# Ledger of designs, part 130: peptides against a protein of PDB entry 5OOQ

Target 1, 227 residues: chain A of PDB entry 5OOQ
Amino acid sequence: YREDVRQVVTHPANALSFLQPGRLVEISVNGKDNYGWGAVVDFAKRINKRNPSAVYTDHESYIVNVVVNTMYIDSPVNLLKPFNPTLPEGIRPAEEGEKSICAVIPITLDSIKSIGNLRLYMPKDIRASGQKETVGKSLREVNRRFPDGIPVLDPVKNMKIEDEDFLKLMKKIDVLNTKLSSNPLTNSMRLEELYGKYSRKHDLHEDMKQLKRKISESQAVIQLDDL

## One batch from the design tools (peptide; made by RFdiffusion4, then SolubleMPNN)

Design b2_p21_5_s3 (from b2_p21_5, 6 letters changed)
Fold by OpenDDE base, seed 2:
Structure b2_p21_5_s3 (fold): chain B 227 residues (1-227), chain A 21 residues (1-21)
Amino acid sequence: as target 1 above (227 residues)
Amino acid sequence: MITEPVTELESGGLVYNLDLL
């Protein structure tokens, strides 16, 4: 059930509007490489220049660049390519006792474990010298302030996912957290129905344009309040 | 030291300035 909720939350139709610069996200690459909480830099629709006819799943169709502070120090970070989620060999989080560095990594939506209900002010140029390290310090401070974990977006209250089938799923999960009784197979079928509804309802390209505009407007408002 | 959140998000989230961190 947690995975079913994660699939809905990380679907482009729901996630993209919350992937503003500085949004905190919890990152797990390939279900193995846990980077912990990172900060969103930007995102874009995935385009394969070598294979323009490449078809991606919804969760692989967008690339999110994120700052992490848990990159293993000897990782070949110089081989990282913006908006290329195929990470070079040796790119991994630091293990216990290893030194870590700050890096910007490109991930898919499928690599998002959770979306946080916190946002950092991001430097204008995160790629400038020292800027990612500043974000890395802020991430450490956030983790210090939230020892019980960073607050996660509520799919209903915060994300306003109002799909009736999803609400029924959430109610069932709430009931199941009280009563472990529902069949995972029934939830998977409902998830496919939800994906079918989202695919039909949302022009993801237009939604992304509208989102970029809203982000720009929001940044302008923040800049006005900082004056 | 992150002081008070600078801005409340429409989502109910909190925005922190990095310069305040």
Scores: peptide ipSAE 0.035, ipTM 0.681, DockQ to the pose 0.135; fails the geometry check
Fold by OpenDDE base, seed 1:
Structure b2_p21_5_s3 (fold): chain B 227 residues (1-227), chain A 21 residues (1-21)
Amino acid sequence: as target 1 above (227 residues)
Amino acid sequence: MITEPVTELESGGLVYNLDLL
């Protein structure tokens, strides 16, 4: 269900209006490379100049440039191509005990784990010498101030997602969380198991796939030009 | 040090100035 909420939240129709310069986003590339929280520089529609007929999924149809402060120091950052979300080999976050540097990486919407309810004032020219490092210092300070995690945008209260099926999903999640919080067996491992059982029992995956499709279909009509 | 938010977002988020670090 968390993944399904993520799919709705990171859909272009919902996410793009919150990807202003300086917006904090939590980044995971290829489901494995966790860069942590970064700051949005800008975004653009993905265009394949070599194959203009290339059709991307909704979550792959935009490129978001993000400043991260967790890039492995020996990563070939010089090989990064602006607006190319296909990262070169060796581009990865620093592991424990490794040194990190600041970098601007192009990602897809699918690489966003969460959208933060925080925004930084971004330098006018992030490509200027030292500017990404300034943002990197700010990211460290934000993480220090929010040891329990950076506040995430509420899909309903903040993002104003009003889809009926999505609201039903959120209500189901809230009921489950309440039931889990009331159950003394609240080990984190059982949450995944209970959600797995609940998802299977209530066809939440199918409901969410249908929701994702309906949202995609209904919002595909909302041209970004109308935002 | 970012001490206080400079402004609030329409979403209810907080905006911090990088120059305050």
Scores: peptide ipSAE 0.049, ipTM 0.682, DockQ to the pose 0.166; fails the geometry check
Fold by OpenDDE base, seed 3:
Structure b2_p21_5_s3 (fold): chain B 227 residues (1-227), chain A 21 residues (1-21)
Amino acid sequence: as target 1 above (227 residues)
Amino acid sequence: MITEPVTELESGGLVYNLDLL
C-alpha cells in the first residue's frame, strides 16, 4: 500500500509541480541506496539523444537533480553525468561510521521515496564551489529541527490528488493502518488493481499538458520573485 | 538559527532561505 501511494505521488502528473528548486525529497536509489533527505536542484524530461524512440516508463521519464549530504566521501563523484540517472559503480551513500560529502546526483522519480512539505532557497549556481556544502548544512539543520522526520506532503490536502480511485486507496490505507492490529493478508491484491485503473483512466497526455502549463506558470512566478 | 519562513507554499509547506538556515 505504501508503494502504491508512492507510485501515484511520484507519477509525473502529480510530482513535477512540487519539484521546485529547493524542494526536499527523500531519496532511495534502486530501493537499496538510501541518501535520506535531499534538495531538488531542477528536473528535466529524459531524452535519449542516441535513441530518440526510446520510451521510458512514467517514473523513469524525468530526471531530477538533487543535492544530497550523505554521499560516501570516496565515491567517484567525478564520474557523475548530469541528467544520467544510471549512477556509476561506487556511487553510494556513506554507511555508519563513514565520512560523507555533498553531491548533486541525477535520479528518476522512481527514486523518490517521499516529497517533503518544505522548500529551501537554492543558490543560483549550485555547481559553484561551496554551494553544495551550504545546502548540505541547511539539510543538517532541517533534520535537526525535525527529529521525528521532515513533514511529508499530504497527497490529498497538499497535492490535491482528487482521483476517486486514489481516494479509495487512501481510505483503504487508513482503514488498514487502523486495522493493522487485526488481519494483514487480504488487501494487497486490490491495490494493484486500483493503480492499474488509475493509469488507464488518466489520459496521461492531457494531464501532462496541464502539468506542463502549471509548471511553466510556477516557474514564471519564481522568476518574478527573483527580480 | 533558521529564521522565520520567508513564505508559505500553496501546499502549506514553508520556504526557508538557505542563508537563514
Scores: peptide ipSAE 0.050, ipTM 0.690, DockQ to the pose 0.143
Fold by OpenDDE base, seed 5:
Structure b2_p21_5_s3 (fold): chain B 227 residues (1-227), chain A 21 residues (1-21)
Amino acid sequence: as target 1 above (227 residues)
Amino acid sequence: MITEPVTELESGGLVYNLDLL
């Protein structure tokens, strides 16, 4: 159930309006590399200059640049390419007992585990010396202030996701969370079906998706100008 | 020091200044 909510929440039509500079996001790359909470720098539509005909999934169609403070210190961060979500070998979070550094990494929407209901005031030039480390300190302070976890955006109240199938899904999850003493297997199949219906509705609503993208991009830009 | 949020988001979230954190 959490994965299917994640798929809807991280869909471009919903997520992009909440990926303002400084927005906190929880990052898991390829389902294995957990960077924890990072701060959004910016996002852009994924463009493959080498293969302009490349078709990406909705969740792979945008690149989000995020500051993380959990990068393994010996990771080859110099090999990171802006707007390339295919991370070089050796780029990984620090494990327990390892030292970490701050880095800006390009991720896809599919690498967002959750979107926080918090935003940091971001420096204008994150690539300037010491700026990513400043963000890294702020991330540590936020984690200290929220020991029970960083508040996550409510998909309905905060994100205003009004899709009827999604609302039905959320209600079912609430009922199941209250009933979570029983069988996990039956629940994943139904959520995939609901996401499939949601995705198809959004594919049918390409115009609304494009409009929401434009609004989201404009809001992201406006808030950059207001910061 | 718990720094006060600088502003509220339309989402109901809080914005913190990096210099204040």
Scores: peptide ipSAE 0.050, ipTM 0.695, DockQ to the pose 0.133

Design b2_p21_5_s4 (from b2_p21_5, 8 letters changed)
Fold by OpenDDE base, seed 1:
Structure b2_p21_5_s4 (fold): chain B 227 residues (1-227), chain A 21 residues (1-21)
Amino acid sequence: as target 1 above (227 residues)
Amino acid sequence: MITEPVTTLESGGKVYNLSLE
């Protein structure tokens, strides 16, 4: 159900009001190019000057310009055009072991994996020399401060999405999470509590902790697969 | 460093001012 949630969250009716300058968004282009978290510069309605009759889906009808700090250093960034989400060949994030640079890239709403509950203070002129690098440094600092991940906007509590079907979806997800995690985790906790008293004699405490962690991780994976 | 966040309804979340000191 994760993709279903993403579709609703990134719909223009919900997303645009949260794409203020500096808003952090997690970016994935073409389903394979993961740039990580970037910062929104601005957005605009997608216009095709060459083909005014072009019709775009809701998720492709807007272009969002974002600063990323993970662009591959040898990418042809000079060929990037503002508000043109059709990226030139060779534009990609740096892989492990490769050097990266900061760049402003235009993306569609469909390229947003998550919207962060965090905004950066943005320079007034991001196109000026050195400004995107400043944002890049800020992004690195944010990632350093949030090693467990940047907080994501809650669709209901923060974004105020009140669609009935969406709320039902969220409830189903909650129920599923509870169902998937309850028994194994509870059993693990009970086991730890039961044998904790004897852990000094039998050195079971560490084993129980490891088992609990393994169960928790397994449940997390299951949840990701089923949601 | 990230300073204390400012959260407003308009921002839709926390806004952070950053210092590179």
Scores: peptide ipSAE 0.025, ipTM 0.623, DockQ to the pose 0.152
Fold by OpenDDE base, seed 5:
Structure b2_p21_5_s4 (fold): chain B 227 residues (1-227), chain A 21 residues (1-21)
Amino acid sequence: as target 1 above (227 residues)
Amino acid sequence: MITEPVTTLESGGKVYNLSLE
């Protein structure tokens, strides 16, 4: 039921306040193209200039630009358009044995598999020559330092999601994870219902929730070797 | 082996200095 948790975590009302420049996110585009961990550059609300009346789902309503270091070297990266999540044909991560390069790709929230509890200090101008490669080097170092996996934000402890409907959803997921259910369809429908209630409620308070989380962030400094 | 930091990370409100080994 990881997908159920992901839906809540990556909802705009929860995710956006944690998508600061440098935030690490694990990326899977269309459920098949796994780029691994990348670093957030910025994000913006999705606007379709050609079709201003376009309606997007919550998870497709924002575009996040991320630096990845796993882009297939022969991908047509020159065809990438900022804030256009419809990726050109051929844009894909490198497979085993293939060479990779760094690239900035626009993704939707739906392409975020997880949000890391780590944030890189990003260059001021990521589009400048060599800057994305610097970030790529940092990403490699992070992966080296965390061989057992990059720490993921805890929805309650870190993201401070305290909504009652969300907590009920999480509790339900936890219970279901510990039980082998013979009726997965019914369970899925129930979880979708709970998520729906949460989503409708928090869509109205998205901005306020984001501001609250930003204010609550701390700024302690320690050395990595103290881990 | 600890070298000079190459980047800085923030984790859970804490900032970490990363160095190459």
Scores: peptide ipSAE 0.024, ipTM 0.640, DockQ to the pose 0.058
Fold by OpenDDE base, seed 2:
Structure b2_p21_5_s4 (fold): chain B 227 residues (1-227), chain A 21 residues (1-21)
Amino acid sequence: as target 1 above (227 residues)
Amino acid sequence: MITEPVTTLESGGKVYNLSLE
């Protein structure tokens, strides 16, 4: 059921409006490479220049660039390409006892394990010398301040996901937490119905443009308040 | 270094500034 919730939360119709610069996200690539919490740089709709006719699933249709501070030091980070989520061989998080560095990696929405309810004020140019290291230090500080875990966005209270089927799913999860049974198959069917609704209600490409503008405006307001 | 929260997001989240050490 956690995976079912993750599928809804990380769907473009829900996630994109919360992927502002500096938003913390928990990252897991290919189900094995756990980078921990990183900070969003930006995102864009995925395009394949070599195969323009390529069709991606909803959860693979957008690329999110994130700063992580857990990259293995000997990873070939120079081979990373912005907005290319197919990571080169050897790109991985540091294991226990290994040294790590900061890096910007492109991931799909499917690689987001959780979306945090915290944002860092991001440098204007994260690619400039020393900037990603500054973000890396801030990530360590955040983890220090939240030893019990970084707060995760509440899908209902924070993300305002009010779809009836999703609310029913959440209620079923609550019942399970009280040691009462629910049917995973019925929940899966409801998720399929939700995806159908999203595809009918949203022009994701246009929505992205509108959201990016709103995000930029929001950042400007924050900057003004900080001055 | 992370500073104190500058503002609260509409979602209820906190926004922190980055400062150089």
Scores: peptide ipSAE 0.093, ipTM 0.746, DockQ to the pose 0.102
Fold by OpenDDE base, seed 4:
Structure b2_p21_5_s4 (fold): chain B 227 residues (1-227), chain A 21 residues (1-21)
Amino acid sequence: as target 1 above (227 residues)
Amino acid sequence: MITEPVTTLESGGKVYNLSLE
């Protein structure tokens, strides 16, 4: 059920408007490399210069650049290719007892485990010397302030996902969490149907979400100026 | 407009300065 919700939340039609610079996201690459919470730098439509006709799934159709502070220190970060989410061998988070460094990594939407209800004010030039480390310090501070975990965006209240099938799914999940009486197969089928709807409406939703993103970003800037 | 880089935490419409200590 959690994976089904994640698929809906991280779909471009829903996620992109909340991937403003500084947005905290929880990152898991290939379902095994957990980088923890990172900060969004930016995102762009995935393009393949070598194969312009390449078609990607919805969750792989965008590249999100994120700052993480958990990169293994001996990872071959020099082999990272901009806007290439296929990470070189050896790129991994630090394990317990290992030292970590800050890095900007390109990920797909499919690598987002959760979207946080927190944003950092990001440096204008994250590629400048020392800026990644500054963000890294901020991430550590955030984790310190939220020992029980960073708050996650509410799909309904915050993200305004109002699809009836999704709402029904959420209700079933609530029931399952309390009674374990829900039918997993039924829920899975509903999620597939819901995903199909989002896929078909992706173009229209993308336009709406882009507008919403711009509005949200402008409001954030205004709020900062008022400080 | 903030001219200098400021580490700020925004949550629920509220903006907070972060201590880097």
Scores: peptide ipSAE 0.031, ipTM 0.686, DockQ to the pose 0.038

Design b2_p21_6_s2 (from b2_p21_6, 10 letters changed)
Fold by OpenDDE base, seed 5:
Structure b2_p21_6_s2 (fold): chain B 227 residues (1-227), chain A 21 residues (1-21)
Amino acid sequence: as target 1 above (227 residues)
Amino acid sequence: MELKYVLDEYISEEEKKLLEE
């Protein structure tokens, strides 16, 4: 069920409007490399210049650039190619006891484990010297302030996902969490139906991107006087 | 270093206010 929810939440039709600069996202690359919580820099539609006819799944059709503070220090970060989510060999999170550095990595939506209910104020130029480290410090501080975990966006209340099948899924999860006794229901069929519905909304992503830019610009004006 | 962050719920409310203005 968790994976089913993740698939819906991270679908472009739902996720892109919440991937504003500074949005916290929990990152797991290829289901193996866990970078923890990172901060969104920006995102773009994935374009394969070498193979323009390449067809990507919805979850792989966008590249999200994120700042992480858990990159292994000896990772070949210089080999990272902008907007190439295929990471070079050796790019990995630091293990326990290893030193980490801040890096900007390109990921797909499929590498997002969760979307946080929190946005950082981002530097104007993240590529400038020292700016990644500033974000890295902020990430550490956020983790310190939320020892029980960074709040996750509520798919219904926050993301306004109103799909009936999804709502039913969420209700089932709530019941299961309460009763601890139910076998994992194969929601794969419903997921496919949901996926099909969201795929039709893919063409609306460009409109969402424009809206996102407007929102981002408006947010820059909001002074957090009380924090 | 001052941590500047906003909860999405707060941002959303402020965004709504800005759009209504």
Scores: peptide ipSAE 0.223, ipTM 0.646, DockQ to the pose 0.177
Fold by OpenDDE base, seed 2:
Structure b2_p21_6_s2 (fold): chain B 227 residues (1-227), chain A 21 residues (1-21)
Amino acid sequence: as target 1 above (227 residues)
Amino acid sequence: MELKYVLDEYISEEEKKLLEE
């Protein structure tokens, strides 16, 4: 069911309107390379100059450029081509114990695991020296502020997806979640996941409440000074 | 370091335009 939701959420008809500069997205390339949360730079329709007649699936028909701060330091980032989602060999996230750097990578919509309910203020020229690192620092700070996870866009409330079949799917998921929460056995296994998620939801809810208060006071722009 | 970010639920249409400029 999660994959079904992801397919709908990341479809161009739904996702593109939320891929503004600075939008946070969770990135998984080829189902194996997890870069974590990155920030959208821009997106464009995929054009194959060598094969103009190439037909792409809906989820592969757009390229999204994203800043990540988890790129392996020895990755051949100089070989990256803007708007080419076929990544060179050796482009990968840093593993545990490895050093990482900031990079802009082109991904397809299919590489988006989730879309965050959060936008960073982006530098005007991300290609300028030091700007990627600035975004990288911002990403680290966001992760610090949301230890239980970055808030995800609600497909119905935020994205306004009104497809009847999708709504039915969401209702089924809600029912299953309710049943799972009521089942003591699932409560034990999901207690760790739910304590992780509820701790995340409670921390996110408290963070959101605090943010709501600050946003109501600060006209929706949250300036977080390094305390 | 100053971190500036906005949650979508609190972004007005006017603010969305400002972020796109």
Scores: peptide ipSAE 0.201, ipTM 0.625, DockQ to the pose 0.246; fails the geometry check
Fold by OpenDDE base, seed 3:
Structure b2_p21_6_s2 (fold): chain B 227 residues (1-227), chain A 21 residues (1-21)
Amino acid sequence: as target 1 above (227 residues)
Amino acid sequence: MELKYVLDEYISEEEKKLLEE
């Protein structure tokens, strides 16, 4: 049922307002390649130049460029294409005992496992020599600061998702998690239905504007010691 | 190199303390 929440959180209407440069996101590609926490560089609407009429699902309709520091060192990173989320064969995170490097990879919203409530100050030109490594060091330091995990945005408290259908979804999930259900399968089906209704009912642009207005303009700035 | 970052306003006080340690 965590997946149900993730689907709502990573929907463009909810997620895009929080994908500012430097935003930390937890990345899992294809459900198997876990890159851990990375930092958002930018994002853009997915456009197929060869087929402008191509229709993507909501979660596949945007490409997010992220800096990761867990790329396997021998991955063919030179084959990465900007804004192409179809990663070349061999692009993967380092396994235990393997060396890793920093890389910028394009991912879809569907590859976001969690959105953090922390935003790094990013170099102006992340593609410049040495800049990815700087971000990589920052990511390591942040992970050190949060040994129990980087704080995740609360969908209600932080993201201020107050849509009634979403709240109903959350309530059902809460019931399933905290209370014994006699029919978990039926409840799961209902959650899927609620998500479907939510995604179809609302206009993406209007929802995004509404969410932006709800985002707090006040943020805490923290400076750490020299690395 | 100095590490700079911002936290969203709605983080818990406990989380803020963790960042300051």
Scores: peptide ipSAE 0.211, ipTM 0.579, DockQ to the pose 0.461; fails the geometry check
Fold by OpenDDE base, seed 1:
Structure b2_p21_6_s2 (fold): chain B 227 residues (1-227), chain A 21 residues (1-21)
Amino acid sequence: as target 1 above (227 residues)
Amino acid sequence: MELKYVLDEYISEEEKKLLEE
């Protein structure tokens, strides 16, 4: 169901009006390369100069240029071509322990995991020296200010998606979430019992909160997949 | 450097124009 929601939210008919410069978007390329939250520079309709007759799906028909601050430092960023979402080999986010840099990458709508209810003030010339880094600093500060995550646009309240089938989908998700909310308490008690043995020696409060969240998310995903 | 951002729910029409320039 979450993927279904994402498909609707990231459809051009819904997403493009919210992809203003500075709009925060959560980026996942090819379902594996997670760049985290980036800032939209601009977007354009995808044009294949080599194959003008190329037909793209709705989610692949537009290219969005985004600033990310999680690019691996040794990535061949000089090989990036504007408005070409086929990324060169080696373009990837930094892993744990690796250094990252700021870069502008072209992505499709299909690479947007979520759209944030937040816009940054963007430099006029993002390609000028030092401007990407400025945006990168802003992204870091935003993440610091929202430790529980950047607020996401509400598809109904904010994006005004009023499709009947979509509303039905949202209602189903709400019902499932309500049912799942009753189970986290049981898991939390078990976790407290497990960590209670260790809590005497270590302040595991934050770790416990994180684990509870992960367990809750995992259970929610499993139940949605079984539906 | 002071972070400048606006939540979408609080963006005025004037601020929207400034963000799009």
Scores: peptide ipSAE 0.178, ipTM 0.611, DockQ to the pose 0.278

